Peptides against a protein of PDB entry 5YCA. Designs and how they scored, part 78

Target 1, 132 residues: chain A of PDB entry 5YCA
Amino acid sequence: RSLPAERNPLYKDDTLDHTPLIPKCRAQVIEFPDGPATFVRLKCTNPESKVPHFLMRMAKDSSISATSMFRSAFPKATQEEEDLEMRWIRDNLNPIEDKRVAGLWVPPADALALAKDYSMTPFINALLEASS

## One batch from the design tools (peptide; made by RFdiffusion4, then SolubleMPNN)

Design b2_p17_3_s2 (from b2_p17_3, 6 letters changed)
Fold by OpenDDE base, seed 4:
Formats: structure tokens, C-alpha cells, sequence
Structure b2_p17_3_s2 (fold): chain B 132 residues (1-132), chain A 17 residues (1-17)
């Protein structure tokens, strides 16, 4: 597959220590029709454009939003490029279905595989290790 | 909520269901 050409400069170094990012994560409970659920979020600001995106984790099963990852990693991607990547994820990884939330969500192992592809491993490691 | 807004902006917003 082909990923967008321009990547968020925040992710220039995939080998950085993730531990300083752990305390930057925040947990919050939100109410859904079927009851409350806790999410963990990590604010990721593009140092060049100053546009923030939030990486999202479901606290209970540690599912990560692949959509949030893609949008953070590729700020200039077209909708067509996103659609192609999401289809690739459906065909090659193990996304979960959650009718309460939008986007495509994947288990931790798949999230780390995507993180490697998107050069954002430290951020996903931190998100997965953060308290909820 | 703040999280819900952040989720929406990140393309993972809560569905109105």
C-alpha cells in the first residue's frame, strides 16, 4: 500500500523514549446510551502547523483508534487516501466493531504495527501504558 | 463534553445512537 507523502513532523523519530509521554495522557468517562465508558487520550500537536489531534484508546480493552492515528500522522491526507488506508486495515488487520463510536479501532498489537508504519511508536506505547 | 469534542475532531466522535 501507499501512505501519504507528508507526515506530521512530530513523528520524525520513531525511536524516542515513550515514558515522558505517559503522564501527558488523560482519562475521562463519557456517557453512552448503554452506559459509561472510559477513554484515554493523548494530545499530539503538530509542531509546524500547531494543529492538535488526539490519539484515542478505549480503557477497557485497550482498543486504539486507527482513524485518529492516521489523521494525526498525515495532516494533509485526502479523504480518498484515508479511505484506502482504512480499507487496507480492514483487509489486513483485526479491527473491532463498536457501534458507540465512529472511526476504525484496532487491538493493541495492530495499533503498534500501524504505529511502526506511521512512525509514531513512542506515542502509541505511552497511550497503551497510561493509567485509566 | 471536552472529550467528545476532541473525539469528533479526531474522526472518532460518539455516534448519536
Amino acid sequence: as target 1 above (132 residues)
Amino acid sequence: SELEKEMEESGVGRLPV
Scores: peptide ipSAE 0.334, ipTM 0.861, DockQ to the pose 0.799
Fold by OpenDDE base, seed 5:
Parts: sequence; C-alpha cells; structure tokens
Structure b2_p17_3_s2 (fold): chain B 132 residues (1-132), chain A 17 residues (1-17)
Amino acid sequence: as target 1 above (132 residues)
Amino acid sequence: SELEKEMEESGVGRLPV
C-alpha cells in the first residue's frame, strides 16, 4: 500500500514517552438509540496549521478509530488515499463493525500496528492507557 | 455534546438512526 506523502509534523518522533499524554485524554458518555457508550478522546493539534483532530477510543472494548488516526496523521490526504487505506485495513487487519458511529474501528493491537505505520505510537499508547 | 462535536470534526460522527 501507499500512504500519503505529507504527514502531520506532530508525529515527527515515534519514540517519545507517551505518559505525559495520558492525563490529556478525556472521557465522555454519549447516548445512542440502543443505550449509552463511553468514549475516550485525545486532542491532537497540528503545530503548523493549528488544526486539531481528536483520536477516539471506545472505552468498553478499547476499539480505536482508524479513520481518526489517518485523518490526523495525513492532513492533506485525498479521499481516494483514505479509501485505499481503509480497504487495506479491511483486507489485512481485524476491523470492528459498529452501526452507531462512522469510520473504521480496529482493536488495540491493530491500532498499534497502524500507529507504527503512521508514526503516532505515543499517542495511541496514551489513548489506550487513559482511564474511562 | 462536546464529544459529539469533536467526533464530527474528526470525521467520526454518529450515524443516523
């Protein structure tokens, strides 16, 4: 597969300590037709454009939005590039279907695999370790 | 909610019921 050429400069160093990011995560309950669900989110601001994206985790099963990861990591990606990556994830990883929310969600191990590819391991580790 | 707004901005909004 081919990932977009330009990456968010926030993710220039994949080896940073993730622990300072843990307290920056926030949890909130959202009501859905079939009941409430808790999400954990981490605000990630592009230091050049100042545009924020929020990485998302479902608290209950720790599923993480691959879509949010991709959009944060590759701010100039085309829709075609995103679609290609999401298809790759479907074909090669273990995405979870959730009818309540948009985007493609993956289990923790897959999220960490993607994080390595996108150079955002500290952020995903923090998101996974944050309390809900 | 605030989280829902953040989800929308990140392209991860709620699907229509």
Scores: peptide ipSAE 0.345, ipTM 0.867, DockQ to the pose 0.718
Fold by OpenDDE base, seed 2:
Structure b2_p17_3_s2 (fold): chain B 132 residues (1-132), chain A 17 residues (1-17)
Amino acid sequence: as target 1 above (132 residues)
Amino acid sequence: SELEKEMEESGVGRLPV
């Protein structure tokens, strides 16, 4: 696959310590028809454009929104590029279907694999370790 | 909620029932 050429400069260093990001995460309960569910979010601001994106985790099973990751990592990506990546994820990883929420969600291991590809490992580690 | 708004902004909103 071909990832977008321009990556969010926030993710220039994939080796940073993630622990300072953990307290930046926030948890919130959302009510769904089948009951409440807790989500954890991490605000990631592009230092160049100042546009924030929120990385999302389902607290219960630690599923991570691959869509949020992609959009944060590649703010200038075209819809075609996003569609291509989401299809790749469907074909090569283990996305989880959740009819309650939009986007493509993946289990922690897959999220970390994507994080490596997108150079955002510290952020995903923090999101996964954050309390809920 | 605030989180729901943030989800929408990130392209990860709640799906219709």
Scores: peptide ipSAE 0.338, ipTM 0.863, DockQ to the pose 0.727
Fold by OpenDDE base, seed 3:
Structure b2_p17_3_s2 (fold): chain B 132 residues (1-132), chain A 17 residues (1-17)
Amino acid sequence: as target 1 above (132 residues)
Amino acid sequence: SELEKEMEESGVGRLPV
């Protein structure tokens, strides 16, 4: 696969300490037709454009939105580039199906594998460790 | 809610009820 050429400068250093990011995460309960579900989110602001994106976790099983990760890491990616990466994830990782929410979601181990590829490991570690 | 708006802006979002 070929990832987009330009990456969010927020993720220039994949080795930084993640612990200061943990208290920046927020949890909220959302009501669905089949019952409530809790989500955890982390606001990630591009230091150049000042545009924020939010990384997303389902609290119950710690599934992470791969779509949110990709959009944050590659803010200038085309729809074709996103579609290509999502197909790669379907073919090579273990995404889950949840009819309540949009995007492609993956378990924690797969999220950390993607985080390494996208150079955003500290942010995914913080999101996974945050309370709900 | 605020979270629902943030989900939509991030390319995720709630599916219609």
Scores: peptide ipSAE 0.321, ipTM 0.857, DockQ to the pose 0.686

Design b2_p17_3_s3 (from b2_p17_3, 7 letters changed)
Fold by OpenDDE base, seed 1:
Structure b2_p17_3_s3 (fold): chain B 132 residues (1-132), chain A 17 residues (1-17)
Amino acid sequence: as target 1 above (132 residues)
Amino acid sequence: SELDEELAASGVERLPV
């Protein structure tokens, strides 16, 4: 697979300590037709463009939106590049199907694998460790 | 839906718990 050429400068160092990011995570309850569900989110702002994205975790099973990760990591990605990556995830990882929300969601281990590829490890570790 | 896309990409801006 070919990941986009330009990455969000927020993720320049994959080896940073994740613990300062934990208290920056926030839990929220979202209402769905079949009932409420809690999500944990981490606001990630591109330090150059100042455009924010939220990394998203389902509190109950710790599934993480790979779509949110990709869009945060690669701000100039085309739709074709995103589609190719999501297809790769479907073919190589263990995504779940949740009809309540858009995007492709993956379990924690897969999220950490993607985080390594996207240089987002501290952020995903914090998101996974945060309480709901 | 638009709401679902916003949730996936940027999170839905609702009051945190």
Scores: peptide ipSAE 0.223, ipTM 0.784, DockQ to the pose 0.163
Fold by OpenDDE base, seed 2:
Structure b2_p17_3_s3 (fold): chain B 132 residues (1-132), chain A 17 residues (1-17)
Amino acid sequence: as target 1 above (132 residues)
Amino acid sequence: SELDEELAASGVERLPV
């Protein structure tokens, strides 16, 4: 696969300690037709563009939105590039498509694999370790 | 809502069940 050329400068260093990011995560209860569900989110702001994205985790099963990861990591990606990556995820990882929320969600191990590819490991580690 | 806007911005949106 071919990832977009330009990556969010927020993720320039994949080796940073993730622990300072843990308290920046926020748990929130989201109402759905079939009842409430808790999500954990981490606000990630591109230091150059100042555009924020929220990385999202389902609290119960720790599924992470791969879509949110991709869009945060590659702010200038085309829709075609996103579609290509999402297809790759479907073909190579273990995503779920939750009927309540959009996007492609992946289990923690897959999220960490993607995080390595996108150079955002500290952020995903923090998101996974945050309380809910 | 603000929540929906944030979700949408992140590529996540609440879908009807």
Scores: peptide ipSAE 0.221, ipTM 0.804, DockQ to the pose 0.883; fails the geometry check
Fold by OpenDDE base, seed 3:
Structure b2_p17_3_s3 (fold): chain B 132 residues (1-132), chain A 17 residues (1-17)
Amino acid sequence: as target 1 above (132 residues)
Amino acid sequence: SELDEELAASGVERLPV
């Protein structure tokens, strides 16, 4: 597959210690038609553009939004590039369908595999270790 | 709501009823 050429400069170093990011995560209860569900989110701000994106985890089963990861990692990606990557994830990983929310969600092991590809390992480790 | 705006910005929108 071909990932977008320009990556968010926030993720220039994949080897940084993730522990300082853990307390920056926040739990959020969201109301849905069939009842409430808890999510954990981490605010990630592009240091150049100052535009924030939120990485998202379902608290119950620790599923991570691959869509949120991609959009944070590749701020100038086209819709075509995103569609191509989401198709790759469907074909090669183990995505989960959720009728309540948009985006493509993956289990923790798959999220860490994507994190390596996107140079986001510290941020995904922190998101997974944060309390809910 | 502000929460919905944040979710939408990151591609994690709540689906309509």
Scores: peptide ipSAE 0.221, ipTM 0.803, DockQ to the pose 0.877
Fold by OpenDDE base, seed 4:
Structure b2_p17_3_s3 (fold): chain B 132 residues (1-132), chain A 17 residues (1-17)
Amino acid sequence: as target 1 above (132 residues)
Amino acid sequence: SELDEELAASGVERLPV
């Protein structure tokens, strides 16, 4: 598959040690109509544009938002490019759709596969290892 | 809210029942 041409310069090096990022993650209880759920978030700021995005993990089952990953990695992507990638994920990985939240969520192994494709492995490893 | 804006920016909006 093809990915957007411009990538967030934050992810220039996929080989970085992830452990310094772990304490930067934050757990948050979010209220939903059917009750509370805990999420873990990691703030990722594009060093050039200064625009932040949050990588998101469901604490309970460690599902990670592929949508958040894509938008952080490719901040100038078109909606068409995003739709194409989300369709690829549906066809090739094991996503889930949670009725409480938007986006396409994937299990940890799939998230790490995407992280390799998007050059953001350290950030996803940190997000997965953070406490909730 | 600011939280909702952050979630929306990440593609993780809370969906109404």
Scores: peptide ipSAE 0.221, ipTM 0.805, DockQ to the pose 0.927

Design b2_p17_3_s4 (from b2_p17_3, 6 letters changed)
Fold by OpenDDE base, seed 4:
Structure b2_p17_3_s4 (fold): chain B 132 residues (1-132), chain A 17 residues (1-17)
Amino acid sequence: as target 1 above (132 residues)
Amino acid sequence: SELEKELEESGVGPLPV
């Protein structure tokens, strides 16, 4: 598949040690109509534009937002490009269904596969290893 | 809040009730 041409310069090196990023993650409890749920988030700021995006993990089952990954990796992508990638994920990976949250969420193994494609492996490894 | 806005723009905010 094709991905957007312009990538967030934060992810220029996919081989970095992820461990320094672990302490930067934060757990938070979010209230939903059916009760509270804990998430872990990592704030990722584009060093050029200074625009932040949060990568998010559901603490309970470690599902990760593929939508947040895509938007962080490709900040100038069009809605059409995002829609095409999300359809590819639905067709080729194993997304989960959660009616409480926006975006497309995937299990850890799929998140790491996407991370390799988006050159953001250290950030996803840190997010997965952080405590909740 | 600003946090809620950032979460929404990141595509991870809670769905409206």
Scores: peptide ipSAE 0.309, ipTM 0.847, DockQ to the pose 0.825
Fold by OpenDDE base, seed 3:
Structure b2_p17_3_s4 (fold): chain B 132 residues (1-132), chain A 17 residues (1-17)
Amino acid sequence: as target 1 above (132 residues)
Amino acid sequence: SELEKELEESGVGPLPV
């Protein structure tokens, strides 16, 4: 597959220690028609543009929003590029069906595989290790 | 809220009811 050419400079070094990011994560309860659910979020600010994006984890099963990862990693990506990547994820990984939430969600192992591709490993490790 | 707007722009959050 072909990923967008320009990546968020926040992710220029995939080898950084993730532990300082853990306390930056926050738990959030979101109300749905069938009841409340807890999520863990990590605010990721592009150091160049100053535009923030939130990475998101479902607290219960630790599934991660692949959509949020892609949008954070590739700030100048087109909708067509996002659609192509989401189709690749559907065809090659193990996305989770959840009618309550937007975007495409994947289990922890798949999230870490994507993190390697997007150079986001420290941030996804922190998100997965944070308490809820 | 501003937070809800940022979540929406990030491609996450609840679907419209």
Scores: peptide ipSAE 0.308, ipTM 0.846, DockQ to the pose 0.780
Fold by OpenDDE base, seed 2:
Structure b2_p17_3_s4 (fold): chain B 132 residues (1-132), chain A 17 residues (1-17)
Amino acid sequence: as target 1 above (132 residues)
Amino acid sequence: SELEKELEESGVGPLPV
């Protein structure tokens, strides 16, 4: 697959310690037709554009939004590039199907695999370790 | 809300009922 050429400078160093990011995560209860569900979110701001994206984890099963990861990592990506990556994820990883939420969600192991590809491992580790 | 908008833009907001 081919990832977008420009990556969010926030993710320039994939080797950073993730622990300082853990307390930046926030739990959020979202109401759905079938009841409430808790999510953990991490606000990630592009240091150049100042545009934020929220990385999201479902608290219960630790599923991570791959869509949010992609959009945060590749702020100038086209819709076609996103669609291509989401298709790749569907074909190669183990995304979950949840009709309550937007985007494509993946289990922790897949999220960490994507994090390597997107150079955002510290952020995903923090998101996964944060309390809910 | 602003938060909901940001979640939507991030591609992680709840789907409309």
Scores: peptide ipSAE 0.305, ipTM 0.846, DockQ to the pose 0.826
Fold by OpenDDE base, seed 1:
Structure b2_p17_3_s4 (fold): chain B 132 residues (1-132), chain A 17 residues (1-17)
Amino acid sequence: as target 1 above (132 residues)
Amino acid sequence: SELEKELEESGVGPLPV
């Protein structure tokens, strides 16, 4: 697969300590037709463009939005590039089906695999470790 | 989606789709 050429400078160093990011995560209870569910989110702001994206985790099973990861990591990605990556995820990883939410969601291990590819490991580790 | 609506109402914006 071919990932977009330009990456969010926020993710320039995949080896940084994730622990300072943990307290920056926030839990949110969302009401769905079938009942409430808690999500954990981490605001990630591109230090150059100042455009924020929220990385999202379902608190209960720790599924993480791969779509949010991709869009945060690759701010100049085309829709075609995103579609290709999401297709790759469907074909190669273990995405979950949850019709309540938008985007493509993956389990923790897959999220960490993507994080390595996108240079987002500290952020995903923090998101996974944060309490809900 | 339902999540997008709730996030928007909470002022954090919708989940990327």
Scores: peptide ipSAE 0.167, ipTM 0.755, DockQ to the pose 0.140

Design b2_p17_4_s1 (from b2_p17_4, 8 letters changed)
Fold by OpenDDE base, seed 2:
Structure b2_p17_4_s1 (fold): chain B 132 residues (1-132), chain A 17 residues (1-17)
Amino acid sequence: as target 1 above (132 residues)
Amino acid sequence: SLDDLLAAISEALFTED
């Protein structure tokens, strides 16, 4: 697969310590028709454009929004590039279908695999370790 | 749409601290 050429400069160093990001995460309960669910979020702001994206985790099973990861990592990606990557994820990883939430959500191991590809490892580690 | 739902969940439903 081919990932977009330009990546969010926030993710220029995949080797940074993730621990300072843990307290930046926030947990919130969202009410759904079938009951409440807790999510953990991490606000990630592109240092150049100042556009924020929220990385999100379902607290219960630690599923991570791959769609939000992609959009944060590749702010100038085309819809075609996103569609291609989402198809790749469907075909090669283990996305979880949840009718309550949009986008592709993947289990922690898959999220970390994507994080490596997108140079987001510290952010995903922090999101996964944050309390809910 | 996907964009609308993601935005709603990530920005509208989630409050910033």
Scores: peptide ipSAE 0.036, ipTM 0.674, DockQ to the pose 0.245
Fold by OpenDDE base, seed 4:
Structure b2_p17_4_s1 (fold): chain B 132 residues (1-132), chain A 17 residues (1-17)
Amino acid sequence: as target 1 above (132 residues)
Amino acid sequence: SLDDLLAAISEALFTED
């Protein structure tokens, strides 16, 4: 597959200690037709453009939004590049189906695989370890 | 606030396509 050329400079170092990021995560209860569900969010700001994105985790099963990861990692990606990556994820990883939420969501192991590809490992580790 | 606006944008990921 081909990932976008420009990556968010926030993710320049994939080896950073993730623990300082854990308390920066925030839990949020969202009401759905079938009842409430808790999500965990981590605000990630591009240090050059100052544009923030939120990484998202379903608290209960720790599914993580691959879409949010991609958009944060590659802020200048085209829709075609995003579509290509989402198709790759669908074909090669194990996305979950949840009609309540948009985007492509993946289990923790898959999220960490993507994090390695996107150089986001500390941020995904923090998101996974945060309380809800 | 700006954070509220950004949260609202993120809420788009919690709706059906």
Scores: peptide ipSAE 0.035, ipTM 0.660, DockQ to the pose 0.083
Fold by OpenDDE base, seed 5:
Structure b2_p17_4_s1 (fold): chain B 132 residues (1-132), chain A 17 residues (1-17)
Amino acid sequence: as target 1 above (132 residues)
Amino acid sequence: SLDDLLAAISEALFTED
């Protein structure tokens, strides 16, 4: 597969210690028609553009939004590039479709695989370890 | 504020496709 050429400079070093990011995560309860669900979010600000994106985890099963990861990692990606990556995820990983939420969500192991590809490992580790 | 941002994100991502 082909990933977008330009990556968010926030993710220039995949080897950084993730532990300082853990307390930066925030839990949020969202009300749905069938009941509440808790999500954990981590604010990720592009140091050049200053545009923030939020990485997201479902608290209960630790599913992580691959869509949020992609959009944070590749701020200049086209919709076509995103669609291609999401199709790759569907074909090669184990995504979960949740009717309540937009985007493609993946289990923790898949999220870490994507994190390696996107150079986001510290951020995904922190998101997974944060309390809900 | 962070709260406002979280609310905005919720509107964007917590909808059916």
Scores: peptide ipSAE 0.037, ipTM 0.672, DockQ to the pose 0.085
Fold by OpenDDE base, seed 1:
Structure b2_p17_4_s1 (fold): chain B 132 residues (1-132), chain A 17 residues (1-17)
Amino acid sequence: as target 1 above (132 residues)
Amino acid sequence: SLDDLLAAISEALFTED
């Protein structure tokens, strides 16, 4: 696969301590047709463009939105590039099927694998450790 | 506001489309 050339400068260092990011996460209860579900979100702002994206975790099973990760990591990605990556994830990782939510969601281990690829490890670690 | 718009975009990932 080929990831987009330009990455969000927020993710320039994949080795930073994630601990300071934990309290920045926020839990949110979302109402669905079959009942409420809690999510944890982390606001990630591109320090140059000042455009934020939210990384998202399902609190119950800790599934992470791979789509949110990709869009945050690659702000100039084309739809074709996103589609290619999502297909790669479907073919190579273990995405979960949840008809309630859009995008592609993956279990924690897969999220961390993607985080390494996208240089987002501190942010995903924080998102996974945050309380709901 | 921009934050409201971004929140809406984020929330869109919680709805089936």
Scores: peptide ipSAE 0.035, ipTM 0.659, DockQ to the pose 0.111

Design b2_p17_4_s2 (from b2_p17_4, 7 letters changed)
Fold by OpenDDE base, seed 2:
Structure b2_p17_4_s2 (fold): chain B 132 residues (1-132), chain A 17 residues (1-17)
Amino acid sequence: as target 1 above (132 residues)
Amino acid sequence: SLEELLEEISYQLFNED
């Protein structure tokens, strides 16, 4: 597959220690028709554009929003590029279908695989380890 | 509708409070 050419400079180094990011995560309770659910969010700000994106995890099963990862990693990506990547994820990984939430969500192992591709490993590790 | 719900959820999930 072909990922967008320009990546968020926040993710220039995939080898950094993730532990300082853990306390930066925040839990959020969202009300759904069938009851509340807790999510964990990590605010990731592009150091150049200053535009923030939130990485998202479902607290209960640790599913990660691949959509949030992609949008944070590739700030200049077109909708077509996003659609292409989401299709690739559907075809090659194990996304979770949840009618309640938008975007494409994946299990922790898949999220970490994507994190390697997007150079986001420290951020995803932190998001997965954060309390809810 | 589902679309409206997803939009609201997306806003809650992807944007600041």
Scores: peptide ipSAE 0.030, ipTM 0.640, DockQ to the pose 0.749
Fold by OpenDDE base, seed 5:
Structure b2_p17_4_s2 (fold): chain B 132 residues (1-132), chain A 17 residues (1-17)
Amino acid sequence: as target 1 above (132 residues)
Amino acid sequence: SLEELLEEISYQLFNED
């Protein structure tokens, strides 16, 4: 597959220590028709554009939004590029279907694989280790 | 504000298309 050429400069170094990011995560309870569910979010701000994106994790099973990862990593990507990547994820990884939420969600191992591809490993590690 | 931003993100990610 071919990922977008321009990546968020926030992710220039995939080897950084993730532990300082853990306390920056926040838990949020969302009300759904069938009951409440807790999510964990990490605010990621592009240091050049100052535009923030939130990485998202379902607290219960640690599923992570691949869509949020992609949009944060590639802020100038076209819709066609996103669609292509989401199709690749669907065909090659193990996305989870949840009718309550939009986007494509993946289990922790898949999220870490994507994090490596997107140079987001410290941020995904922090998101996974944060309390809910 | 942060609250408004979180609300926007919630709408983007938690409402099925």
Scores: peptide ipSAE 0.030, ipTM 0.629, DockQ to the pose 0.089
Fold by OpenDDE base, seed 3:
Structure b2_p17_4_s2 (fold): chain B 132 residues (1-132), chain A 17 residues (1-17)
Amino acid sequence: as target 1 above (132 residues)
Amino acid sequence: SLEELLEEISYQLFNED
């Protein structure tokens, strides 16, 4: 597959130590029609544009929003490029259906595979290890 | 504010439209 040409300079080094990022994560309880659910967020700011994006995890089963990862990694991507990548994820990984939330969500192993492709490994490791 | 930004992000990620 073809990923967007320009990547967020925040992710220039995939080998960084992830542990300093763990305490930067924040938990949030969201109310849904069928009850509350806890999510974990990590604020990721593009050092060039200063625009923030939030990586998202469902606390209970550790599902990660692939949509949040893609939008953070590729700030200049077109909607067509995003749609193409989400279709690739549906066809090649194991996305989870949750009608309560928008976007495409994947289990931890798939999130780490995407993190390698997007050069986001330290950030996804921190998001997965953070407390809820 | 950060609170207002988080509300907007929540809308984008938790609502279908």
Scores: peptide ipSAE 0.030, ipTM 0.624, DockQ to the pose 0.093
Fold by OpenDDE base, seed 4:
Structure b2_p17_4_s2 (fold): chain B 132 residues (1-132), chain A 17 residues (1-17)
Amino acid sequence: as target 1 above (132 residues)
Amino acid sequence: SLEELLEEISYQLFNED
């Protein structure tokens, strides 16, 4: 597959210690038609554009939003590039179907695989370790 | 859409400490 050429400079170093990011995460209860669900969020701000994106985890099963990861990592990506990546995820990983939420959500192992590809490993590790 | 979901969540955003 072909990922977008320009990446969010926030993710320039994939090897940094993730532990300082853990307390930056926040748990939030969202009401859905079938009841409440808790999400864990991590605010990630592009240091150049100052535009924030929230990385998201479902607290219950630790599913991570791959769509939010992609949009944070590749702020100049085209819709076509996003569509191609989401199709690749469907074909090669194990996305979870949840009618309550939009985007593609993947289990922790898949999220970490994507994090490696997107240079986001510290951020995904922190998101997975944060309390809910 | 994800944008709509994120917008809904944003109305309940926590203040940063």
Scores: peptide ipSAE 0.036, ipTM 0.676, DockQ to the pose 0.202

